# Peptides against a protein of PDB entry 6PSE, part 55

Target 1, 78 residues: chain A of PDB entry 6PSE
Amino acid sequence: PSEEEEYARLVMEAQPEWLRAEVKRLSHELAETTREKIQAAEYGLAVLEEKHQLKLQFEELEVDYEAIRSEMEQLKEA

## One batch from the design tools (peptide; made by RFdiffusion4, then SolubleMPNN)

Design b2_p15_8_s2 (from b2_p15_8, 7 letters changed)
Fold by OpenDDE base, seed 1:
Structure b2_p15_8_s2 (fold): chain B 78 residues (1-78), chain C 78 residues (1-78), chain A 15 residues (1-15)
Amino acid sequence: as target 1 above (78 residues)
Amino acid sequence: as target 1 above (78 residues)
Amino acid sequence: SAMEERLRAIVEEAK
């Protein structure tokens, strides 16, 4: 049997005291996992914003670079 | 009483059938939340890698830009 | 992106 099937059997055969303890355990794990999920989402959004700002700076520099490159090329050809 | 205290009382007074259903519910929510957490973390890492690659490209362009800028300035001063 | 929207939803739901 799979681990899932074995766990399901344990739950079905368990006494109320074990079930109450399991509810408490799962509630705690859910709360922790939820906090971690939120933190991961916040971090991802922060990095995304940083990347976006960097991209804007890069695009501005590309424009300035092409302007100077073109001017320099014209001077060399003259 | 707080919602937490009311929930704790509900769990303590519940029949085994309700407790088994609650274990199943919490297990499902935990699995879903865990998948979302992992997905959020993976996305954050992907964006971080993209930002890193962009930063490297930006730094290379800055070097090239400063080289041309300096050369152009020298030509203008001569 | 779709994933960005999902992250925003997670953060907003937490508030």
Scores: peptide ipSAE 0.576, ipTM 0.875, DockQ to the pose 0.967
Fold by OpenDDE base, seed 2:
Structure b2_p15_8_s2 (fold): chain B 78 residues (1-78), chain C 78 residues (1-78), chain A 15 residues (1-15)
Amino acid sequence: as target 1 above (78 residues)
Amino acid sequence: as target 1 above (78 residues)
Amino acid sequence: SAMEERLRAIVEEAK
């Protein structure tokens, strides 16, 4: 039998006191996991914004670079 | 009384059948929330890597830009 | 992206 099947059997055969404790345990774990999920989401969004700002800066530099490159090329062709 | 206190009272007064159902519900929510947490974390790491690669490209372009800028400045000073 | 939208949903649902 799998651990999942064993756990299911435990729940089915458990006394109310054990079940109440299990509800408390699961509620706590759910709260913690929910907090961690939210934190991960917030962090991901922050990094995404940072990446976006960096991309804008990169694109601006590319424009400036191409302008100077073009000017340099024109001077060398003369 | 807070919702938390009301829920605690409900758990304390609940019958085994309700408690078993609640364990099942909480287990399901925990599994889903855990999946979402992991997915969010994985995405955040992927975006972080993308940002890092972009930063490397940006720094490389900065070096190239400064090289051309310096060359151009030297030509103009002559 | 779809993942970005999912992250935003997570944050909004937490409020």
Scores: peptide ipSAE 0.577, ipTM 0.875, DockQ to the pose 0.969
Fold by OpenDDE base, seed 5:
Structure b2_p15_8_s2 (fold): chain B 78 residues (1-78), chain C 78 residues (1-78), chain A 15 residues (1-15)
Amino acid sequence: as target 1 above (78 residues)
Amino acid sequence: as target 1 above (78 residues)
Amino acid sequence: SAMEERLRAIVEEAK
């Protein structure tokens, strides 16, 4: 039997005291996992914003670079 | 009483059938929340890598830009 | 992106 099937049998055969303890355990884990999920989401969005700002800076530099390159090329061709 | 205290009392007074159902509910929610957490974490790491690659490109362009700027300045000063 | 929207949803649901 799979671990899931074994766990299911355990739950079905468990006494109320074990079941109450399991509810408590799962509630705690759910709360922790939910917090971690939110933190991961917030982090991902923060990094995305940082990447976006960096992209804007890169594009600005690219424009400046092409301007100087073009000017220099014109001077060399003259 | 707080919602948490009321829930705790409910769990303490609940019948085995309700407790088993609650274990099932919490297990399902935990599984879903865990999946979402992992997905969020994976995305954050992917975006972080993208940002890193962009940073490398930016720094490379910065070097090239400064080289041309310096060359042009030298020519203008001569 | 789709993932970005999912992350935004997670954050909004937490508020």
Scores: peptide ipSAE 0.578, ipTM 0.875, DockQ to the pose 0.973
Fold by OpenDDE base, seed 4:
Structure b2_p15_8_s2 (fold): chain B 78 residues (1-78), chain C 78 residues (1-78), chain A 15 residues (1-15)
Amino acid sequence: as target 1 above (78 residues)
Amino acid sequence: as target 1 above (78 residues)
Amino acid sequence: SAMEERLRAIVEEAK
């Protein structure tokens, strides 16, 4: 049997005291995991915003660069 | 009493059938939350890498832009 | 960064 099947059997055969302890354990782990998930998501969003701002700056610089490049090319050809 | 205190009381007074159901519920939520945490972490790291690559490109373009700007300025002053 | 290291830890622990 898989670990999942064995665990399911354990839960089915467990005494109330074990079940209460397991509820407590799972609740604690869920709370911690939830906190970590939220923290990871918030960080990802912050980085995404930074990337977005950088992209806007990059695009502006590209436009300015092409303008100067074009002008320079015209001057050199004249 | 707080919701946490009320929940703790519920767990203490619950029948085995309720406790088994609660273990199942919490296990499911923990599994889902864990998956979401990992996904958020993976996404954040991917965005970090994209931001890093973009920053490198931006820095290269800044150097090129300043070179052309300087040359253009010199030509206009001459 | 510290957060990056935390994210890496999450991903590595999941493997």
Scores: peptide ipSAE 0.557, ipTM 0.875, DockQ to the pose 0.966

Design b2_p15_8_s3 (from b2_p15_8, 7 letters changed)
Fold by OpenDDE base, seed 1:
Structure b2_p15_8_s3 (fold): chain B 78 residues (1-78), chain C 78 residues (1-78), chain A 15 residues (1-15)
Amino acid sequence: as target 1 above (78 residues)
Amino acid sequence: as target 1 above (78 residues)
Amino acid sequence: SAAEERLKEIVEEAR
């Protein structure tokens, strides 16, 4: 039997005291996992913001670069 | 009473059938939340990689820009 | 990107 099937059987045969303890355990783990999920997502969003700022700087530099490159090319062709 | 206290009382007074259903519900939510936590971590990593690639491109452009800028400045001073 | 949008969704869902 799979671990899932074994767990399901355990739950079905368990006494109320065990079931109450399991509800408490699962509630705690769910709360912790939820917090960790949020933290992971918030970290990802922080990196996204950094990337966005870098992209803006890159695009600005690209414009400046093309301007100077074009001017230099014109001078060389003259 | 707080929502937490009310929930705790509900669990204490619940019949085994309700408790088994609650264990099943919480197990499902925990599994889903865990999957989402992992996904958030993976997505964050993807954004990090994108930022890293952009940073490399930016640094290369800075080098090229400074080279042309310096050459242009020298020509103007001559 | 798709990853960026999904991160935003996860944060908004959890708030």
Scores: peptide ipSAE 0.212, ipTM 0.846, DockQ to the pose 0.732
Fold by OpenDDE base, seed 4:
Structure b2_p15_8_s3 (fold): chain B 78 residues (1-78), chain C 78 residues (1-78), chain A 15 residues (1-15)
Amino acid sequence: as target 1 above (78 residues)
Amino acid sequence: as target 1 above (78 residues)
Amino acid sequence: SAAEERLKEIVEEAR
């Protein structure tokens, strides 16, 4: 039998004391995993903000670069 | 009493049938939350990669810009 | 991006 099937059987045959302990365990793991999920998402959002700031700087530099490039091209063609 | 205290009391007074159902519920939520945590981490990594690629492009453009700027400055001073 | 939207959704869901 699969681990899942064995676990299901264990739950079905378990006494109330074991079931209460399992509820406590699962509740704790759920809380911990939820915290980790939030932390991962918040980290990703922080990186997104950094990327956005960098994108703005990049676009500004592109404008400046094209201005100088165009001026240089005109000077060389004259 | 707090929600946590009320829930704890419910678990202590619950019958085996309720406890088994609660184990099933918590197991499902834990699996779902775990999937979301992993997904959040993967998305964060994707954003990091996008930022890294943008940073490389930005640094390349900075080099090109300074080269043209310097050349332009030299031409104007000559 | 799609990643951005999903990250925002996860944060909103959890808060």
Scores: peptide ipSAE 0.213, ipTM 0.846, DockQ to the pose 0.730
Fold by OpenDDE base, seed 3:
Structure b2_p15_8_s3 (fold): chain B 78 residues (1-78), chain C 78 residues (1-78), chain A 15 residues (1-15)
Amino acid sequence: as target 1 above (78 residues)
Amino acid sequence: as target 1 above (78 residues)
Amino acid sequence: SAAEERLKEIVEEAR
């Protein structure tokens, strides 16, 4: 039998004391996993903010670069 | 009483049928939350990769900008 | 990006 089938049988045949303990265990794991999910997402958002700041700097540099490039091109053509 | 205390009371007083149902519910939520946690981590990694690519482009532009700036400065000083 | 939007959704759903 698969582990899932064995677990299902265990739940079906378990006494109330075991079931209560299992509810507590699962509740704990769910809380921890939820916290980890939030943490992972918040980390991603932090990286997103960093990317956004970098993008702003990049766009500013592009403007400055094009200005100098244009001036240089004019000088070379003259 | 807090929601947590009320829930704890419910678990203590519940019949086996309710407890089995709760184990199934919590197992389902745990599985879903686990999937979402993994997904959050993967999305964070994707954003990190996007930031990395942008950083490479930015650094390349900085090099090009400094080259033109230096050439322009030399022309103006001559 | 799609990844960025999904991250925002996950955070908002979890809060």
Scores: peptide ipSAE 0.211, ipTM 0.846, DockQ to the pose 0.700
Fold by OpenDDE base, seed 2:
Structure b2_p15_8_s3 (fold): chain B 78 residues (1-78), chain C 78 residues (1-78), chain A 15 residues (1-15)
Amino acid sequence: as target 1 above (78 residues)
Amino acid sequence: as target 1 above (78 residues)
Amino acid sequence: SAAEERLKEIVEEAR
């Protein structure tokens, strides 16, 4: 028998007092897991914002680089 | 009365059949939320990797830019 | 990216 089958049997045979305690336990774990899920997602969004700012800086540097490259090329072709 | 207090009262007054159904519901939601938490963590890591790769590209461009800038400055000072 | 979109969805669904 799997742990899942054993747990299902326990729930079926349980008294109301055990069931109420289990509802409380599961509610608590659900709340904690939900908080952790949100925290993980918010962290990911923060990293995304950092990546976005870095991309903007990269694109600005590319523009500056191409400007200097073009100037250098013009001087060499003269 | 808060929703939390009303829910607590419902659990206290509930019959075994309702409690078993609630255990099943909460177990299902916990499993789903756990899956989503893991997924959020994995996506966060993926974004971190993307940011890291972008940073490496940015640093490479900075080196190239400084090389051209230095060459240009040397020509102007000559 | 798909990762970015999913992160936003997870935050909005949980609020």
Scores: peptide ipSAE 0.214, ipTM 0.846, DockQ to the pose 0.716

## One batch from the design tools (peptide; made by RFdiffusion4, then SolubleMPNN)

Design b2_p16_1_s1 (from b2_p16_1 with P1M R6I Y10F S12A)
Fold by OpenDDE base, seed 4:
Structure b2_p16_1_s1 (fold): chain B 78 residues (1-78), chain C 78 residues (1-78), chain A 16 residues (1-16)
Amino acid sequence: as target 1 above (78 residues)
Amino acid sequence: as target 1 above (78 residues)
Amino acid sequence: MSDEEIRAFFEAILAE
């Protein structure tokens, strides 16, 4: 039997005391996992914003670099 | 009473049939929340890697830009 | 996925 099938049998045969403890355990794990999920989303949004700002800076530097490169090339060809 | 205190009382007074249903509900929600957390983490890591690669490209461009800028400045001063 | 799709995913999580 799979772990899922074994767990399902355990739940079906469990006493109320075990079931109450399992509800408490699962509630705690759900709360922790939910908090971690939210934290991951917050971090992800922060990194997206940082990447966006970096991209803007990079594109600005590319424009400045191409301007100087073009001027330097023109000076070498003249 | 808080929702948490009311829920705790419900769990304490619940019949085994309700408790088994609640274990099933919580297990399902935990599995879904876990999947979402993992997906959020995967996306966050992907964005972090992209930001890191962009930062490396930016730093390389800064070096190249400063080299050309310095050469241009020297040519103007000579 | 695009950054916009990833953003939407994170925002959907935070909207819960």
Scores: peptide ipSAE 0.669, ipTM 0.876, DockQ to the pose 0.981
Fold by OpenDDE base, seed 5:
Structure b2_p16_1_s1 (fold): chain B 78 residues (1-78), chain C 78 residues (1-78), chain A 16 residues (1-16)
Amino acid sequence: as target 1 above (78 residues)
Amino acid sequence: as target 1 above (78 residues)
Amino acid sequence: MSDEEIRAFFEAILAE
């Protein structure tokens, strides 16, 4: 039997005291995992914003670079 | 009493059948929340990598830009 | 996934 099947059997055969303890354990883990999920989402949004700002800076520099490159090219062609 | 206190009382007074159902419910929610947390982490890492690559490209362009800028400045000073 | 899709995913989590 898989660990899942063994766990299912344990739950079925468990005494009320064990079941109450398991409810408490699972509730705690759910709360922690939920907080971690939220933190991951907050962090992800922050990184997305940073990437966006960096992209804007890159595009601005690219425009400036092409302007200078074009000016240099024109000077060389003259 | 708070909702937490009421829930705690419910768990204490619950029959085994209710407790088993609650274990099942919490296990399911924990599994779903865990998957979402993992997925959030994966997306966050992907965005971090993209930002890193963009930063490298930006730094490369910055070097090239400064080279051309310097050359242009030297020509103007001559 | 696009940045928009990733954003939507994160925002959905935070909207819970």
Scores: peptide ipSAE 0.668, ipTM 0.875, DockQ to the pose 0.985
Fold by OpenDDE base, seed 3:
Structure b2_p16_1_s1 (fold): chain B 78 residues (1-78), chain C 78 residues (1-78), chain A 16 residues (1-16)
Amino acid sequence: as target 1 above (78 residues)
Amino acid sequence: as target 1 above (78 residues)
Amino acid sequence: MSDEEIRAFFEAILAE
């Protein structure tokens, strides 16, 4: 039997005291995992915004760079 | 009483059939939440890596830009 | 996934 099948059997045959303890354990783990999930999402959104701002700055610098490069090229050709 | 206190009382007074159902519910929610947490972490890391690569490209362009700017300034002062 | 899809995924989590 798989671990899942064994666990299912355990739950089915367990006494109330074990079941209450298991509910408590699972509730705690769910709360922690939910908090971690939320934190990961918040962090992910922050990094996406930072990446977007960096992209805009990069594109602005590219425009400025090409302007100077073009001016320099014109001076060399004159 | 808080919702947490009411829930705790419910668990304490519940019959085995309710407790088994609650274990099943919590196990399912934990599995789903864990999957979502992992996926969020994976996406976050991917965005971080992309941001880092963009930062390196930006810094390289800044160096090239300042080199041309300095050369242009020297030509104007001569 | 695109950045827009990733954003939507994170926003969906935070909307729960």
Scores: peptide ipSAE 0.668, ipTM 0.876, DockQ to the pose 0.976
Fold by OpenDDE base, seed 1:
Structure b2_p16_1_s1 (fold): chain B 78 residues (1-78), chain C 78 residues (1-78), chain A 16 residues (1-16)
Amino acid sequence: as target 1 above (78 residues)
Amino acid sequence: as target 1 above (78 residues)
Amino acid sequence: MSDEEIRAFFEAILAE
């Protein structure tokens, strides 16, 4: 039997004391996993913002670079 | 009583049928929340990699820009 | 996925 089928049988045959303990365990794991999910989302948004700011700086430098490159090319062609 | 205290009482006084249903509910929510957490982590890593590649491109352009700027400054000072 | 779609996904998690 799969672990899932074995677990399902355990739940079906379990006494109330085991079931109450399992509810408590699952509630705790759900709370922890939910907190970790939220932290992952907060971190992801922070990285997105940093990437966006870096992209703006890159595009600004590209404009400045093309300006100097064009000026240099004009001086060499004259 | 707080919702937490009321829920704790409900679990203590619940019949086995309710407890089995609650184990099933919590297991389902935990599985969904875990999947969302993993997906959030994967997206965060993807954005982090893109930011890193962008930073490398930015640093390369910065070197090229400083080279042209320095050459242009030398031509103007001579 | 676009950055906008990824942002929306993270914001949806935080709105829960």
Scores: peptide ipSAE 0.668, ipTM 0.875, DockQ to the pose 0.987

Design b2_p16_1_s2 (from b2_p16_1, 5 letters changed)
Fold by OpenDDE base, seed 2:
Structure b2_p16_1_s2 (fold): chain B 78 residues (1-78), chain C 78 residues (1-78), chain A 16 residues (1-16)
Amino acid sequence: as target 1 above (78 residues)
Amino acid sequence: as target 1 above (78 residues)
Amino acid sequence: MSDEEIRAFFQRILAE
């Protein structure tokens, strides 16, 4: 039997005391995992914003670079 | 009483059938929340890598820009 | 996934 099937059987045959303990355990793990999930999402959004700001700066620099490059090219052709 | 205290009392007074159902519910929610947490982490890492690559490109462009800027400045001073 | 899709995913999580 799979671990999942064995666990299911354990739950089916468990005494109330074990079941109450398992509810408590699962509730705790769910709360922790939920907090971690939220934190990951918050962090991800922050990084996305940082990447966006960096992209804007990059695009601005590209414009400035092309302006100087073009000016330099014109001077060399004259 | 707080909702947490009421829930705790419910668990304490619950019948085995309710407890088994609650274990199943919590297990399901934990599994889903865990998958979402993992996916959030994976996406976060991907965005971080993209930001890093963008930063490298930005730094390279800065070097090129400063080179041309400096050359142009030298020509204007001569 | 696009940044927009990723953003939407994170926002969905935070909206729960």
Scores: peptide ipSAE 0.675, ipTM 0.876, DockQ to the pose 0.986
Fold by OpenDDE base, seed 5:
Structure b2_p16_1_s2 (fold): chain B 78 residues (1-78), chain C 78 residues (1-78), chain A 16 residues (1-16)
Amino acid sequence: as target 1 above (78 residues)
Amino acid sequence: as target 1 above (78 residues)
Amino acid sequence: MSDEEIRAFFQRILAE
């Protein structure tokens, strides 16, 4: 039997006191997991923004680099 | 009474059939929330890696830019 | 996935 099937059997055969304890346990775990999920999403958005800012800086540097490269090429070809 | 207190009362007064259904509901929600949390973490890591690669490229371009800038400065000062 | 898709996913989570 799978762990899921065994767990299902336990729930079916459980006394009310065990079931109430299990509801409490699951509620607690769900609350914690939900907070962690939210935190992960917040961090993910922050990193996306940082990456975007870095990309903009990179593109600006590329423009500056090409400007100097072009000037240098003109000087060398003249 | 808070929603939490009301829910606690419901659990205390519930019949076994309701409790089993609630365990099933909570188990399902926990599984889904856990999957979403994991997915959020995976996406976050992917973005972090992309940001890191972009940073390396940016630093390489800075080195190249400074090399050309220095050469240009030498030419202008000579 | 694109950055836009990833962003949308995170925003969905935060909207829940």
Scores: peptide ipSAE 0.674, ipTM 0.876, DockQ to the pose 0.985
Fold by OpenDDE base, seed 3:
Structure b2_p16_1_s2 (fold): chain B 78 residues (1-78), chain C 78 residues (1-78), chain A 16 residues (1-16)
Amino acid sequence: as target 1 above (78 residues)
Amino acid sequence: as target 1 above (78 residues)
Amino acid sequence: MSDEEIRAFFQRILAE
């Protein structure tokens, strides 16, 4: 039998004391996993914002760079 | 009583049939939440990598920009 | 996924 089938059998045959302990365990793990999920989403949004700001700065620098490059090219061609 | 205290009392007084159903419910929610957490982490890592690559490109452009700016400044001062 | 789709995914998680 698979681990899932064995677990299902254990749950079906378990006494109330074990079942209550399992509910407590699962509730705790769910709470922790939910917190970690939320934290991951918050960090993900922060990184997206940082990347966006960096992209804007990069595009501004590209414009400035091309302006100076073009000016320099014009001076060298004259 | 808080919702947490009410839930704790329900678990303590519940029959085995309810407890088994609750274990099943919590197991399902934990599996779904875990999947979402993993997906959030994967997306976060992808965005971090993109930001890192953009940062490297930005720093390279800054070096090139300062080189041309300095050359232009020297020409204007002469 | 686009950044917009990723953002929407994170926002959905935080709205739950």
Scores: peptide ipSAE 0.675, ipTM 0.877, DockQ to the pose 0.983
Fold by OpenDDE base, seed 1:
Structure b2_p16_1_s2 (fold): chain B 78 residues (1-78), chain C 78 residues (1-78), chain A 16 residues (1-16)
Amino acid sequence: as target 1 above (78 residues)
Amino acid sequence: as target 1 above (78 residues)
Amino acid sequence: MSDEEIRAFFQRILAE
C-alpha cells in the first residue's frame, strides 16, 4: 500500500484523541507554510522592483553611451 | 470569544466524523499552500537570475562607457 | 512567464 493509502486508513481507524492532535499538527504546518509563502511573495516583489530599477539605469546608460559613440565616430571621420 | 477560541472549542467537542473531515480539509489546504510556496520560490529565483544577468551587462557597459569617455576627453584636451 | 505575470502571482498571494 502507498503511504497515502496507509495514512488514509490511519485516519479512518483513529480515535478522537489522535484526530484532534492531527488537526492541531496540520493547522500548525499550514500556518507555517502560509507564512513562508507570503515571505516568498514579498521577496519576489522586491527583487522585481530592483530589477526594474536596474533596467532603467541600464537603458539610461545605453543612451549616454550611444551619444558618446556617435560623437567619437564623427570626430574620427572628420 | 475569539475565532481561535471558538474553533478550538469546536475541535474539542467534535465527533470523529467531523474530525476526519477536518483532517482531510486541512491536508488539502496544506498541499495547495505548499505548491504555491514552491512556485513562488521558483519565480523568485528566476527573477534573481535575470537581475544578475542584467547587472553583468550593466557593469560591462559601464566599463565600455568609461573607456570611450576617457578617449573623448583626451582628444578634446589635445 | 512575463514579469507582469509573476508580479500578478505574487500580488495574488499577498492579497489572500
Scores: peptide ipSAE 0.675, ipTM 0.876, DockQ to the pose 0.988

